# Peptides against a protein of PDB entry 5GWM, part 3

Target 1, 52 residues: chain A of PDB entry 5GWM
Amino acid sequence: DSAISKEDEERYQKLVTENEQLQRLITQKEEKIRVLRQRLVERGDAKGTELN

## One batch from the design tools (peptide; made by RFdiffusion4, then SolubleMPNN)

Design b2_p17_8_s4
Fold by OpenDDE base, seed 2:
Structure b2_p17_8_s4 (fold): chain B 52 residues (1-52), chain A 17 residues (1-17)
Amino acid sequence: as target 1 above (52 residues)
Amino acid sequence: DLRERLEKIQKELEELK
């Protein structure tokens, strides 16, 4: 088993941190899309009830 | 693209294991 170099360990830890940051950012964007879709439904339902 | 960057990082992480 070749011991990981100190430089490879530092690179690995930076990639782990960036991976976690990107996963959080994707989740935040997906939640924002969900909220925007819900607001469009609520506005559509309000217009549908006023036109009848 | 954020998903493409995430996939590249995940591949690099598997190559370092």
Scores: peptide ipSAE 0.274, ipTM 0.831, DockQ to the pose 0.654
Fold by OpenDDE base, seed 3:
Structure b2_p17_8_s4 (fold): chain B 52 residues (1-52), chain A 17 residues (1-17)
Amino acid sequence: as target 1 above (52 residues)
Amino acid sequence: DLRERLEKIQKELEELK
């Protein structure tokens, strides 16, 4: 049984935590980009409505 | 960048399985 060392377990848990943090941060940035794009579309549509 | 760091972490996690 290749018992994982305590040091490897501690490293694994740190990496899991960092991975989750980075995934959340990436998702938050992607969502912010989506929202900004949507606001640009809505602003474009509002300008189109003013021209009619 | 964030994706490069994420990829490195995911590789290190796979090596610890």
Scores: peptide ipSAE 0.280, ipTM 0.833, DockQ to the pose 0.641
Fold by OpenDDE base, seed 4:
Structure b2_p17_8_s4 (fold): chain B 52 residues (1-52), chain A 17 residues (1-17)
Amino acid sequence: as target 1 above (52 residues)
Amino acid sequence: DLRERLEKIQKELEELK
């Protein structure tokens, strides 16, 4: 039974925390990209309605 | 790259299980 060392447990907890932080940051960037794409569509539609 | 760093962390987490 290889009990995880105290150093490996401290490393594990740091990696879990960093993983959660990076996942949140990626999700925030993906949502921002979604919103920017939607605004580009809305601007395309607004120009299409003015020409008409 | 954030995805590359995430993949490295996930690999290190699997090695500690």
Scores: peptide ipSAE 0.279, ipTM 0.833, DockQ to the pose 0.660
Fold by OpenDDE base, seed 1:
Structure b2_p17_8_s4 (fold): chain B 52 residues (1-52), chain A 17 residues (1-17)
Amino acid sequence: as target 1 above (52 residues)
Amino acid sequence: DLRERLEKIQKELEELK
């Protein structure tokens, strides 16, 4: 296997950190969207019932 | 877009392996 350069190792570590941050942020947004949709349905909001 | 950025990062990570 080709030896990774120091610059590529530093880039890899930054990308790993950003990837983990984005995965957490996406999951948090998806859960928040789920909770908001459920609250609209519980309130009998017509827009909430359309947000399947 | 967060998903588009995530996909770009994942491609770059695979290129470094």
Scores: peptide ipSAE 0.280, ipTM 0.833, DockQ to the pose 0.694

## One batch from the design tools (peptide; made by RFdiffusion4, then SolubleMPNN)

Design b2_p18_1_s4
Fold by OpenDDE base, seed 5:
Structure b2_p18_1_s4 (fold): chain B 52 residues (1-52), chain A 18 residues (1-18)
Amino acid sequence: as target 1 above (52 residues)
Amino acid sequence: KEEVEKRREEALKKFEEE
């Protein structure tokens, strides 16, 4: 009962795979932002301890 | 590129078997 052509199925699966790749890239960028924010906090705390 | 295409082919195959 495939009312969907093989070509339309292949197009759909291409979009699903692209969406998964984009989602992985978003997650990697979010983690990189988290790590950069943490390093800024740690550097701020280190400067705060040298000024007393 | 080849690994991504293989994963797409495996996904299509599973969907055609349902």
Scores: peptide ipSAE 0.077, ipTM 0.644, DockQ to the pose 0.022
Fold by OpenDDE base, seed 2:
Structure b2_p18_1_s4 (fold): chain B 52 residues (1-52), chain A 18 residues (1-18)
Amino acid sequence: as target 1 above (52 residues)
Amino acid sequence: KEEVEKRREEALKKFEEE
């Protein structure tokens, strides 16, 4: 058991927090991409129905 | 604040068990 120093534990806790923040940011960007794709489909369907 | 601290402690515990 390599005794993790208190400083290394505090650094790890900081990295875990940063990772959680980055994961939340990724999820927000993915949801924004999903909404933009849905709006493109709805606009494509609207153009397809006006030409027939 | 307390829920975020608890998740950090759980993540540390998993890392120390590897």
Scores: peptide ipSAE 0.084, ipTM 0.671, DockQ to the pose 0.023
Fold by OpenDDE base, seed 3:
Structure b2_p18_1_s4 (fold): chain B 52 residues (1-52), chain A 18 residues (1-18)
Amino acid sequence: as target 1 above (52 residues)
Amino acid sequence: KEEVEKRREEALKKFEEE
């Protein structure tokens, strides 16, 4: 007894797939932020060692 | 676009088989 129309099933599966894609994009951006922060630390440390 | 549509069709097929 699926009270859900085929159109509502298709809409739901589109939203689930979009959510999975957005979660992957969030993870990729978080990793990119981590790498950029690490490069800023390494550049800060390189400048700190030239000033002492 | 095609790979996203194929993945949606595969998800629909699994949901209709349950």
Scores: peptide ipSAE 0.079, ipTM 0.652, DockQ to the pose 0.022
Fold by OpenDDE base, seed 4:
Structure b2_p18_1_s4 (fold): chain B 52 residues (1-52), chain A 18 residues (1-18)
Amino acid sequence: as target 1 above (52 residues)
Amino acid sequence: KEEVEKRREEALKKFEEE
């Protein structure tokens, strides 16, 4: 049993929480990128129909 | 504050069980 100090435990718990927050921000940015890519495709298709 | 603390305790518990 590696005796983790109470201070190291509190530091670890802070890092876990920060990692979870960063992971939520990554997921939100990835979804925003997906939506922007989808809108670019839809606008590309609309320009193809106006040139015929 | 309480919900964030609860999630930390759950994450810690998983790490101590591995």
Scores: peptide ipSAE 0.080, ipTM 0.664, DockQ to the pose 0.025

Design b2_p18_5_s4
Fold by OpenDDE base, seed 3:
Structure b2_p18_5_s4 (fold): chain B 52 residues (1-52), chain A 18 residues (1-18)
Amino acid sequence: as target 1 above (52 residues)
Amino acid sequence: SLTDEEIEELKKLQQELE
């Protein structure tokens, strides 16, 4: 059985932490996109609303 | 209503996820 080195474990944990941070950022961006798309739909459905 | 800034933000965010 191959044991991972401490350095490999530390590298892995950094990648896990970074991945979790990036996933949170992606989720935030996706939610913002969802909100903006919803507003776009509402604006498109609201015939006669002022265009900004 | 969507502002022009919100439209630009939407485009930017969509481009980042492509």
Scores: peptide ipSAE 0.035, ipTM 0.666, DockQ to the pose 0.323
Fold by OpenDDE base, seed 4:
Structure b2_p18_5_s4 (fold): chain B 52 residues (1-52), chain A 18 residues (1-18)
Amino acid sequence: as target 1 above (52 residues)
Amino acid sequence: SLTDEEIEELKKLQQELE
């Protein structure tokens, strides 16, 4: 049985950790997009398009 | 109110997720 070497396991764990970090970054960007879109809607519904 | 900078940041973030 080809047991995974300790080095291969350490490489795998690094990729898992990186993937988790990237997933957190995606979630943060998605939340920021949500907030900015909400502000855009609130501004569009507010009477005066102040040219910002 | 949204600033022009916030609008440009929104566009940038959208492009990064496409």
Scores: peptide ipSAE 0.035, ipTM 0.665, DockQ to the pose 0.314; fails the geometry check
Fold by OpenDDE base, seed 5:
Structure b2_p18_5_s4 (fold): chain B 52 residues (1-52), chain A 18 residues (1-18)
Amino acid sequence: as target 1 above (52 residues)
Amino acid sequence: SLTDEEIEELKKLQQELE
């Protein structure tokens, strides 16, 4: 039963950490999109503000 | 209203999620 080599485990851990980093970035981008959309709604109700 | 920069940031972030 070939135990996973140390090198294979290190490669796997790199992929895991990269995936976690990407997931954090996705969450951050989604939150920023939510905030910007909310600002759009809040400022769009102010029909009196001229288009920038 | 949103600044043009905020709109550009929104578009960029949306594109990066696709």
Scores: peptide ipSAE 0.035, ipTM 0.663, DockQ to the pose 0.326
Fold by OpenDDE base, seed 1:
Structure b2_p18_5_s4 (fold): chain B 52 residues (1-52), chain A 18 residues (1-18)
Amino acid sequence: as target 1 above (52 residues)
Amino acid sequence: SLTDEEIEELKKLQQELE
């Protein structure tokens, strides 16, 4: 039962917090990708010749 | 319709998640 040092616990908690922040950012980007992909599909279905 | 800017942003976001 090796006790984790306070310093190791603090390092671990920083990594956990960073991972949670990165996960939120990933989720936001994935949602934006989903929306843009959906618009791309809708544009393909519309057979529109409009210039971007 | 998608703008050229939205398409470029989509490509950037996809690259960041690869």
Scores: peptide ipSAE 0.035, ipTM 0.664, DockQ to the pose 0.321

Design b2_p18_6_s3 (from b2_p18_6, 7 letters changed)
Fold by OpenDDE base, seed 1:
Structure b2_p18_6_s3 (fold): chain B 52 residues (1-52), chain A 18 residues (1-18)
Amino acid sequence: as target 1 above (52 residues)
Amino acid sequence: ELQKLLEKLEELERRYLE
């Protein structure tokens, strides 16, 4: 019966928590990139409408 | 390298989110 040690379980939980934090940071940065791209499109469209 | 990408993103945030 290969029971995982308490120390190995604590290491695993730290890695899970760190992975979740990194995934949240990635999602936050992807959302910021999305907003920035949207602002660039809006400014591009404004220039396009001013040229028309 | 990742830190430089984050710094560039923060610079873009300051210029384009206003």
Scores: peptide ipSAE 0.034, ipTM 0.612, DockQ to the pose 0.256
Fold by OpenDDE base, seed 4:
Structure b2_p18_6_s3 (fold): chain B 52 residues (1-52), chain A 18 residues (1-18)
Amino acid sequence: as target 1 above (52 residues)
Amino acid sequence: ELQKLLEKLEELERRYLE
């Protein structure tokens, strides 16, 4: 029975933790992109109203 | 590559979220 070595388990747990941290970072950046897009639309509409 | 995209996003945040 090829039991996973303690060293391989510790390496795997580090990769799992890193992946969870990266997923949180991706979610935070996706929300920032959403806010930026909304601000660009609002500023575009403001310029459109100023040109009218 | 991902790090460069994150840096570019931070530059856009500084210019447009103020």
Scores: peptide ipSAE 0.033, ipTM 0.611, DockQ to the pose 0.359
Fold by OpenDDE base, seed 5:
Structure b2_p18_6_s3 (fold): chain B 52 residues (1-52), chain A 18 residues (1-18)
Amino acid sequence: as target 1 above (52 residues)
Amino acid sequence: ELQKLLEKLEELERRYLE
């Protein structure tokens, strides 16, 4: 039973924590992009209705 | 000071996403 060393477990947990932090940052940026696109569509629709 | 700036940034980001 090759139990991983405590040092290897600590290294793994650091990588897990970093990955979770990076994933949160990615999600925040993706949501920002989504909102920007939505606002562009809404402004486009508003301009289209004013021209007609 | 840096922590306060980060908190302000997070608040601005929340308001921007609303």
Scores: peptide ipSAE 0.035, ipTM 0.561, DockQ to the pose 0.060
Fold by OpenDDE base, seed 3:
Structure b2_p18_6_s3 (fold): chain B 52 residues (1-52), chain A 18 residues (1-18)
Amino acid sequence: as target 1 above (52 residues)
Amino acid sequence: ELQKLLEKLEELERRYLE
């Protein structure tokens, strides 16, 4: 039975924790991109209404 | 020093979402 070494388990747990942190950061950046895109649309629509 | 840079980044991020 190739028991995973304690060192390998500790390395794996660090990678799991890092991955969870990175996924949270990705979600935060995606939300920021969504808000910025919405603001660009609103500003574009404002220019479109000025041209009409 | 890195922690201060992270805090500044978070502050900048808040200003872009305001």
Scores: peptide ipSAE 0.032, ipTM 0.562, DockQ to the pose 0.087

## One batch from the design tools (peptide; made by RFdiffusion4, then SolubleMPNN)

Design b2_p19_2_s1
Fold by OpenDDE base, seed 1:
Structure b2_p19_2_s1 (fold): chain B 52 residues (1-52), chain A 19 residues (1-19)
Amino acid sequence: as target 1 above (52 residues)
Amino acid sequence: MSPEEVKATEELRKRLEEE
């Protein structure tokens, strides 16, 4: 059983923590996009669809 | 994360799953 070095485990844990932080930022941006889309629907402002 | 960092994490994860 090739035990992972303590250094490799600490490196992995840092990258897991970074990925969790990035996932939280993605979720926050997705929620912001959802709220903005909902506001565009409520206002009837068809002008937001020209950014394709 | 660089593609190399992702590959390094996958290798580390694989080693952690080998009991």
Scores: peptide ipSAE 0.100, ipTM 0.709, DockQ to the pose 0.022
Fold by OpenDDE base, seed 4:
Structure b2_p19_2_s1 (fold): chain B 52 residues (1-52), chain A 19 residues (1-19)
Amino acid sequence: as target 1 above (52 residues)
Amino acid sequence: MSPEEVKATEELRKRLEEE
């Protein structure tokens, strides 16, 4: 049985924590992209109504 | 990862350590 060293467990816990931080950052970027796309649609629709 | 996914990973690790 290759007992996972206490050092390897501490490394794994750091990687788990980092992965959770990265997932939060991805979600925040995706929401920002969603809001920007929505604003582009609303402005496109407003310009389309001013050009007709 | 949800707190449940972390716990599931820790449980899986514990089983692997018992092997």
Scores: peptide ipSAE 0.069, ipTM 0.653, DockQ to the pose 0.017
Fold by OpenDDE base, seed 3:
Structure b2_p19_2_s1 (fold): chain B 52 residues (1-52), chain A 19 residues (1-19)
Amino acid sequence: as target 1 above (52 residues)
Amino acid sequence: MSPEEVKATEELRKRLEEE
């Protein structure tokens, strides 16, 4: 049983924390992209109704 | 350290750079 060094455990906890932070940032960017795409569709539909 | 955990972090960084 290779006992995990204290240095490896500290490195592991840093990676876990970084993964949680990065996943939150990804989710925030994806939601922003979704909202921007929806606004572009709504503006496109408004232009489509002026051409009919 | 699991090599899978390091790889998962690298894949998250890559996705964040592409957005």
Scores: peptide ipSAE 0.068, ipTM 0.679, DockQ to the pose 0.031
Fold by OpenDDE base, seed 5:
Structure b2_p19_2_s1 (fold): chain B 52 residues (1-52), chain A 19 residues (1-19)
Amino acid sequence: as target 1 above (52 residues)
Amino acid sequence: MSPEEVKATEELRKRLEEE
């Protein structure tokens, strides 16, 4: 019966929500890095074909 | 997240495990 204060529950929920947002931002940045690396490879391959 | 906010969540988790 240690009633977590409504304020403590609201604080916990804010931190859970912030964690979820940070995880989404990490995933978005990782995907952006993946796409940029792929485009660099494709551009490198295109330059390699112009030199033959 | 402030280190105080992290500590607050650990305290909340500890309270939930003691119930």
Scores: peptide ipSAE 0.093, ipTM 0.710, DockQ to the pose 0.018

Design b2_p19_5_s2 (from b2_p19_5, 7 letters changed)
Fold by OpenDDE base, seed 2:
Structure b2_p19_5_s2 (fold): chain B 52 residues (1-52), chain A 19 residues (1-19)
Amino acid sequence: as target 1 above (52 residues)
Amino acid sequence: EEQELFDELRELREKLKEL
């Protein structure tokens, strides 16, 4: 059991919080893409989204 | 791709807690 320094624990907790924020941002972008695609389908503009 | 990077970063963090 290497005693993790207080500085290493604070650095780790910052990286955890940042990763959780990035994951939430990804999920929000994916949901926005889904909603935009659905609106394009409803408008009959279904010719433009090849999934790369 | 993007989810795989987050899973790798999570795994590295769990390994760091076990030291």
Scores: peptide ipSAE 0.052, ipTM 0.596, DockQ to the pose 0.052
Fold by OpenDDE base, seed 4:
Structure b2_p19_5_s2 (fold): chain B 52 residues (1-52), chain A 19 residues (1-19)
Amino acid sequence: as target 1 above (52 residues)
Amino acid sequence: EEQELFDELRELREKLKEL
């Protein structure tokens, strides 16, 4: 029974927590990029419709 | 197990640089 040391368990939990934080940050950035791109399209389309 | 988490952390960090 290789009992995982308390130090190894604490190290593992830090890596898991960091991965979860990075994944949340990626999702937030991806959503922000999506919203900004959509607003640029809407502004471009509004200018295109005003020129016709 | 530990190496897999390090590889995942590296992948996430690289993905963050591309955004």
Scores: peptide ipSAE 0.051, ipTM 0.641, DockQ to the pose 0.107
Fold by OpenDDE base, seed 5:
Structure b2_p19_5_s2 (fold): chain B 52 residues (1-52), chain A 19 residues (1-19)
Amino acid sequence: as target 1 above (52 residues)
Amino acid sequence: EEQELFDELRELREKLKEL
């Protein structure tokens, strides 16, 4: 029986879990960048209205 | 399957360095 060893299954599950964690971290960083860019636009628009 | 998962992990690590 070519049963994947319990060690190989545990190794595979660690890699799956690490991928999911990295995907979540990427999404969180992308959202943080989006929010920071939006705040820079809002601050730029506020300065543009004070110069008229 | 295992090789594809290693390749996906590598791609995610590279994408994370670009952010």
Scores: peptide ipSAE 0.051, ipTM 0.641, DockQ to the pose 0.104
Fold by OpenDDE base, seed 3:
Structure b2_p19_5_s2 (fold): chain B 52 residues (1-52), chain A 19 residues (1-19)
Amino acid sequence: as target 1 above (52 residues)
Amino acid sequence: EEQELFDELRELREKLKEL
C-alpha cells in the first residue's frame, strides 16, 4: 500500500483548495464580462430605437 | 492522480490569465 505521505496529502489538499478558489474567481470574471457585454447590447439597442 | 490535479491547476491559471 503506497501510503501517501502526510506532506503529499497536505500538498494535495492545498492544490484542491487553490483550484476551487481559481474556479470561483473565473466564474466571477466571466459573469462580470457577461454583464458588461449585455449593457453594451442594451446601449446599442437604445441607440437604434432613438434613430426611429 | 497528483499529476492530473497539477495539470488542472495549470489549465485554470492559464484560463484566468486570458480573462
Scores: peptide ipSAE 0.052, ipTM 0.640, DockQ to the pose 0.106

## One batch from the design tools (peptide; made by RFdiffusion4, then SolubleMPNN)

Design b2_p20_3_s2
Fold by OpenDDE base, seed 3:
Structure b2_p20_3_s2 (fold): chain B 52 residues (1-52), chain A 20 residues (1-20)
Amino acid sequence: as target 1 above (52 residues)
Amino acid sequence: VEKLKKELEEIKKQIEELKK
């Protein structure tokens, strides 16, 4: 088994952390989109926003 | 959201490359 270098472990941990942060951000944005769409339906407003 | 999903998939690919 090739021992992972300290630098490679640090790179891996940074990528894992960034991955988790992006996953949370995606979930938060998707939930916000859901809530906004629901509010538009409740108000009878036909103004949908396209989100990326 | 699609942009962030693409960035996420690239990071996942980099993680898998580091595990080899």
Scores: peptide ipSAE 0.094, ipTM 0.695, DockQ to the pose 0.704; fails the geometry check
Fold by OpenDDE base, seed 2:
Order: C-alpha cells, then structure tokens, then sequence
Structure b2_p20_3_s2 (fold): chain B 52 residues (1-52), chain A 20 residues (1-20)
C-alpha cells in the first residue's frame, strides 16, 4: 500500500472543504428560492423567477 | 443552482479518483 503523499492529503482536504462549502451554498440558495416563492404567493403575484 | 450542482458533482468525482 503506497503511503499517501503530503501533497495528495492536502489536495484531498481542500476538495473536501470545497465540497462542504458548495453543499451549504446550494442549501442556502434553495431555501432563499423557497422563501421568495412563498412571498410571491402571499402577495398574489402571478410572476415568478426560475433560478439555477 | 444547477451550475453549483454541476460544480459539486465534479468535485465529488475528483474526491473519488483520489481514493483509488
């Protein structure tokens, strides 16, 4: 079993951290979309915006 | 949101490649 190099471990940890950050950001954006859609319904607005 | 999901899937792929 080849020992993981220090450089490979550092690269892996950066990708794990970025993955967690992107997952949190996706959740925040999806929640914001939900809140905006709810506000449009409460106002009786006929127009929404699709986001991706 | 779809753009961020694509970026996330690419990062997940890179993580799995490093585990091999």
Amino acid sequence: as target 1 above (52 residues)
Amino acid sequence: VEKLKKELEEIKKQIEELKK
Scores: peptide ipSAE 0.104, ipTM 0.713, DockQ to the pose 0.692; fails the geometry check
Fold by OpenDDE base, seed 1:
Structure b2_p20_3_s2 (fold): chain B 52 residues (1-52), chain A 20 residues (1-20)
Amino acid sequence: as target 1 above (52 residues)
Amino acid sequence: VEKLKKELEEIKKQIEELKK
């Protein structure tokens, strides 16, 4: 059994936590973009936004 | 958003490397 070193487990847990945080942040940003685009359509507004 | 997606893909890659 390749005993995962304590250091590798700690690295894995950090990456898992960061992955979950980034996934939540992406979802929040995508929803905000959707809402802003919908408001622009409803207003007939020509304002563009740069997305990253 | 594209930057965050790239960071997420790199983290996913690192997780898969640690599972080998």
Scores: peptide ipSAE 0.087, ipTM 0.687, DockQ to the pose 0.741; fails the geometry check
Fold by OpenDDE base, seed 4:
Structure b2_p20_3_s2 (fold): chain B 52 residues (1-52), chain A 20 residues (1-20)
Amino acid sequence: as target 1 above (52 residues)
Amino acid sequence: VEKLKKELEEIKKQIEELKK
């Protein structure tokens, strides 16, 4: 039973929080890309947008 | 988006290493 050190637990929780934040940002950007592509299709524009 | 996906994948890997 290797008890997780308090330092390792704090590091883990920081990584979990950062992971959740990055996942939210990815979802927001992917939705924005979808909306922009749909607007281009509706306008008859052949240009795509890509976000990173 | 691809940059953020790579950063997310690296963080997921670090989390899995800390669970061992």
Scores: peptide ipSAE 0.051, ipTM 0.614, DockQ to the pose 0.738; fails the geometry check

Design b2_p20_3_s3
Fold by OpenDDE base, seed 3:
Structure b2_p20_3_s3 (fold): chain B 52 residues (1-52), chain A 20 residues (1-20)
Amino acid sequence: as target 1 above (52 residues)
Amino acid sequence: VKELKKRLEEIKKEIEELKK
């Protein structure tokens, strides 16, 4: 049984925490990008309707 | 986002290495 060192366990816990933080941050940024793109489309559509 | 995803994959690999 490969016993993990205390240092490796601490490193593991830090990496798990960072992983979770990055996953949340990625999701938040992707959602923000989606919303911004949608707003640009809506503004483009509004200008398109004004030109028609 | 691309760089964050890259870092995420690096962390996942390192986590799997620590489990071995």
Scores: peptide ipSAE 0.314, ipTM 0.822, DockQ to the pose 0.664
Fold by OpenDDE base, seed 5:
Structure b2_p20_3_s3 (fold): chain B 52 residues (1-52), chain A 20 residues (1-20)
Amino acid sequence: as target 1 above (52 residues)
Amino acid sequence: VKELKKRLEEIKKEIEELKK
Protein backbone atom coordinates (compact mmCIF):
# COMPACT_ATOMS: atom_id res chain seq x y z
CA ASP B 1 0.00 0.00 0.00
CA SER B 2 1.91 3.02 -1.31
CA ALA B 3 -0.37 5.24 0.75
CA ILE B 4 0.67 8.86 0.47
CA SER B 5 1.97 9.83 3.90
CA LYS B 6 -0.10 12.36 5.84
CA GLU B 7 2.88 14.74 5.55
CA ASP B 8 2.98 14.38 1.75
CA GLU B 9 -0.78 14.98 1.52
CA GLU B 10 -0.50 18.10 3.69
CA ARG B 11 2.43 19.32 1.55
CA TYR B 12 0.44 18.64 -1.63
CA GLN B 13 -2.59 20.59 -0.35
CA LYS B 14 -0.37 23.55 0.65
CA LEU B 15 1.25 23.58 -2.81
CA VAL B 16 -2.14 23.41 -4.56
CA THR B 17 -3.41 26.32 -2.45
CA GLU B 18 -0.27 28.39 -3.12
CA ASN B 19 -0.56 27.60 -6.84
CA GLU B 20 -4.15 28.90 -6.93
CA GLN B 21 -3.18 32.03 -4.98
CA LEU B 22 -0.28 32.76 -7.34
CA GLN B 23 -2.46 32.23 -10.42
CA ARG B 24 -4.98 34.77 -9.07
CA LEU B 25 -2.24 37.26 -8.16
CA ILE B 26 -0.62 36.96 -11.61
CA THR B 27 -3.98 37.55 -13.31
CA GLN B 28 -4.68 40.59 -11.10
CA LYS B 29 -1.26 42.12 -11.81
CA GLU B 30 -1.50 41.47 -15.55
CA GLU B 31 -4.94 43.12 -15.63
CA LYS B 32 -3.60 46.11 -13.66
CA ILE B 33 -0.69 46.44 -16.13
CA ARG B 34 -3.20 46.37 -19.01
CA VAL B 35 -5.29 49.12 -17.40
CA LEU B 36 -2.22 51.29 -16.71
CA ARG B 37 -1.03 50.92 -20.32
CA GLN B 38 -4.49 51.88 -21.57
CA ARG B 39 -4.46 55.01 -19.37
CA LEU B 40 -1.07 55.99 -20.79
CA VAL B 41 -2.45 55.64 -24.33
CA GLU B 42 -5.51 57.74 -23.42
CA ARG B 43 -3.27 60.47 -21.91
CA GLY B 44 -1.10 60.46 -25.03
CA ASP B 45 -4.16 60.79 -27.25
CA ALA B 46 -5.52 63.66 -25.12
CA LYS B 47 -2.21 65.54 -25.41
CA GLY B 48 -2.12 64.95 -29.16
CA THR B 49 -5.62 66.35 -29.65
CA GLU B 50 -4.78 69.50 -27.64
CA LEU B 51 -1.79 70.24 -29.88
CA ASN B 52 -3.91 70.04 -33.03
CA VAL A 1 4.82 39.08 -12.55
CA LYS A 2 7.90 37.29 -13.94
CA GLU A 3 9.02 36.14 -10.49
CA LEU A 4 5.48 35.00 -9.62
CA LYS A 5 5.36 32.95 -12.84
CA LYS A 6 8.72 31.41 -11.96
CA ARG A 7 7.44 30.39 -8.51
CA LEU A 8 4.25 29.03 -10.10
CA GLU A 9 6.30 26.76 -12.37
CA GLU A 10 8.37 25.56 -9.39
CA ILE A 11 5.18 24.69 -7.49
CA LYS A 12 3.81 22.81 -10.52
CA LYS A 13 7.01 20.73 -10.63
CA GLU A 14 6.81 19.98 -6.88
CA ILE A 15 3.15 18.93 -7.29
CA GLU A 16 4.07 16.55 -10.12
CA GLU A 17 6.90 15.02 -8.04
CA LEU A 18 4.47 14.39 -5.15
CA LYS A 19 2.09 12.57 -7.54
CA LYS A 20 4.77 10.03 -8.52
Scores: peptide ipSAE 0.312, ipTM 0.822, DockQ to the pose 0.686
Fold by OpenDDE base, seed 4:
Structure b2_p20_3_s3 (fold): chain B 52 residues (1-52), chain A 20 residues (1-20)
Amino acid sequence: as target 1 above (52 residues)
Amino acid sequence: VKELKKRLEEIKKEIEELKK
């Protein structure tokens, strides 16, 4: 039974926590980018429809 | 976002190494 050192367990838990935080942050930023791009398209389309 | 994804992949590798 290779006893996982307390140091390795603490390192593992920190990495798992950081991984979860990064996954959430990436998802939030990607959604924000999607929404901003959609608003730019809608504004472009609105300008195009108003001018045409 | 690219740097966050890069760091995420590094962490995933470190996690898999600690599981061995």
Scores: peptide ipSAE 0.314, ipTM 0.822, DockQ to the pose 0.679
Fold by OpenDDE base, seed 2:
Structure b2_p20_3_s3 (fold): chain B 52 residues (1-52), chain A 20 residues (1-20)
Amino acid sequence: as target 1 above (52 residues)
Amino acid sequence: VKELKKRLEEIKKEIEELKK
């Protein structure tokens, strides 16, 4: 049973935190994209942009 | 969003390597 080093535990916790933040941020951006697309449809606008 | 998803997958891989 290899005990995880303190450095690996600290790295793991940072990665878990970043993972959770990115998951939330992706969801927020995808929802914002949905809302913006819906507003363009409601306005009758043909304008669209590819988002990253 | 594509770049955020790419980074997310990189982090997931690194997390799995640390769990081994």
Scores: peptide ipSAE 0.319, ipTM 0.822, DockQ to the pose 0.695; fails the geometry check

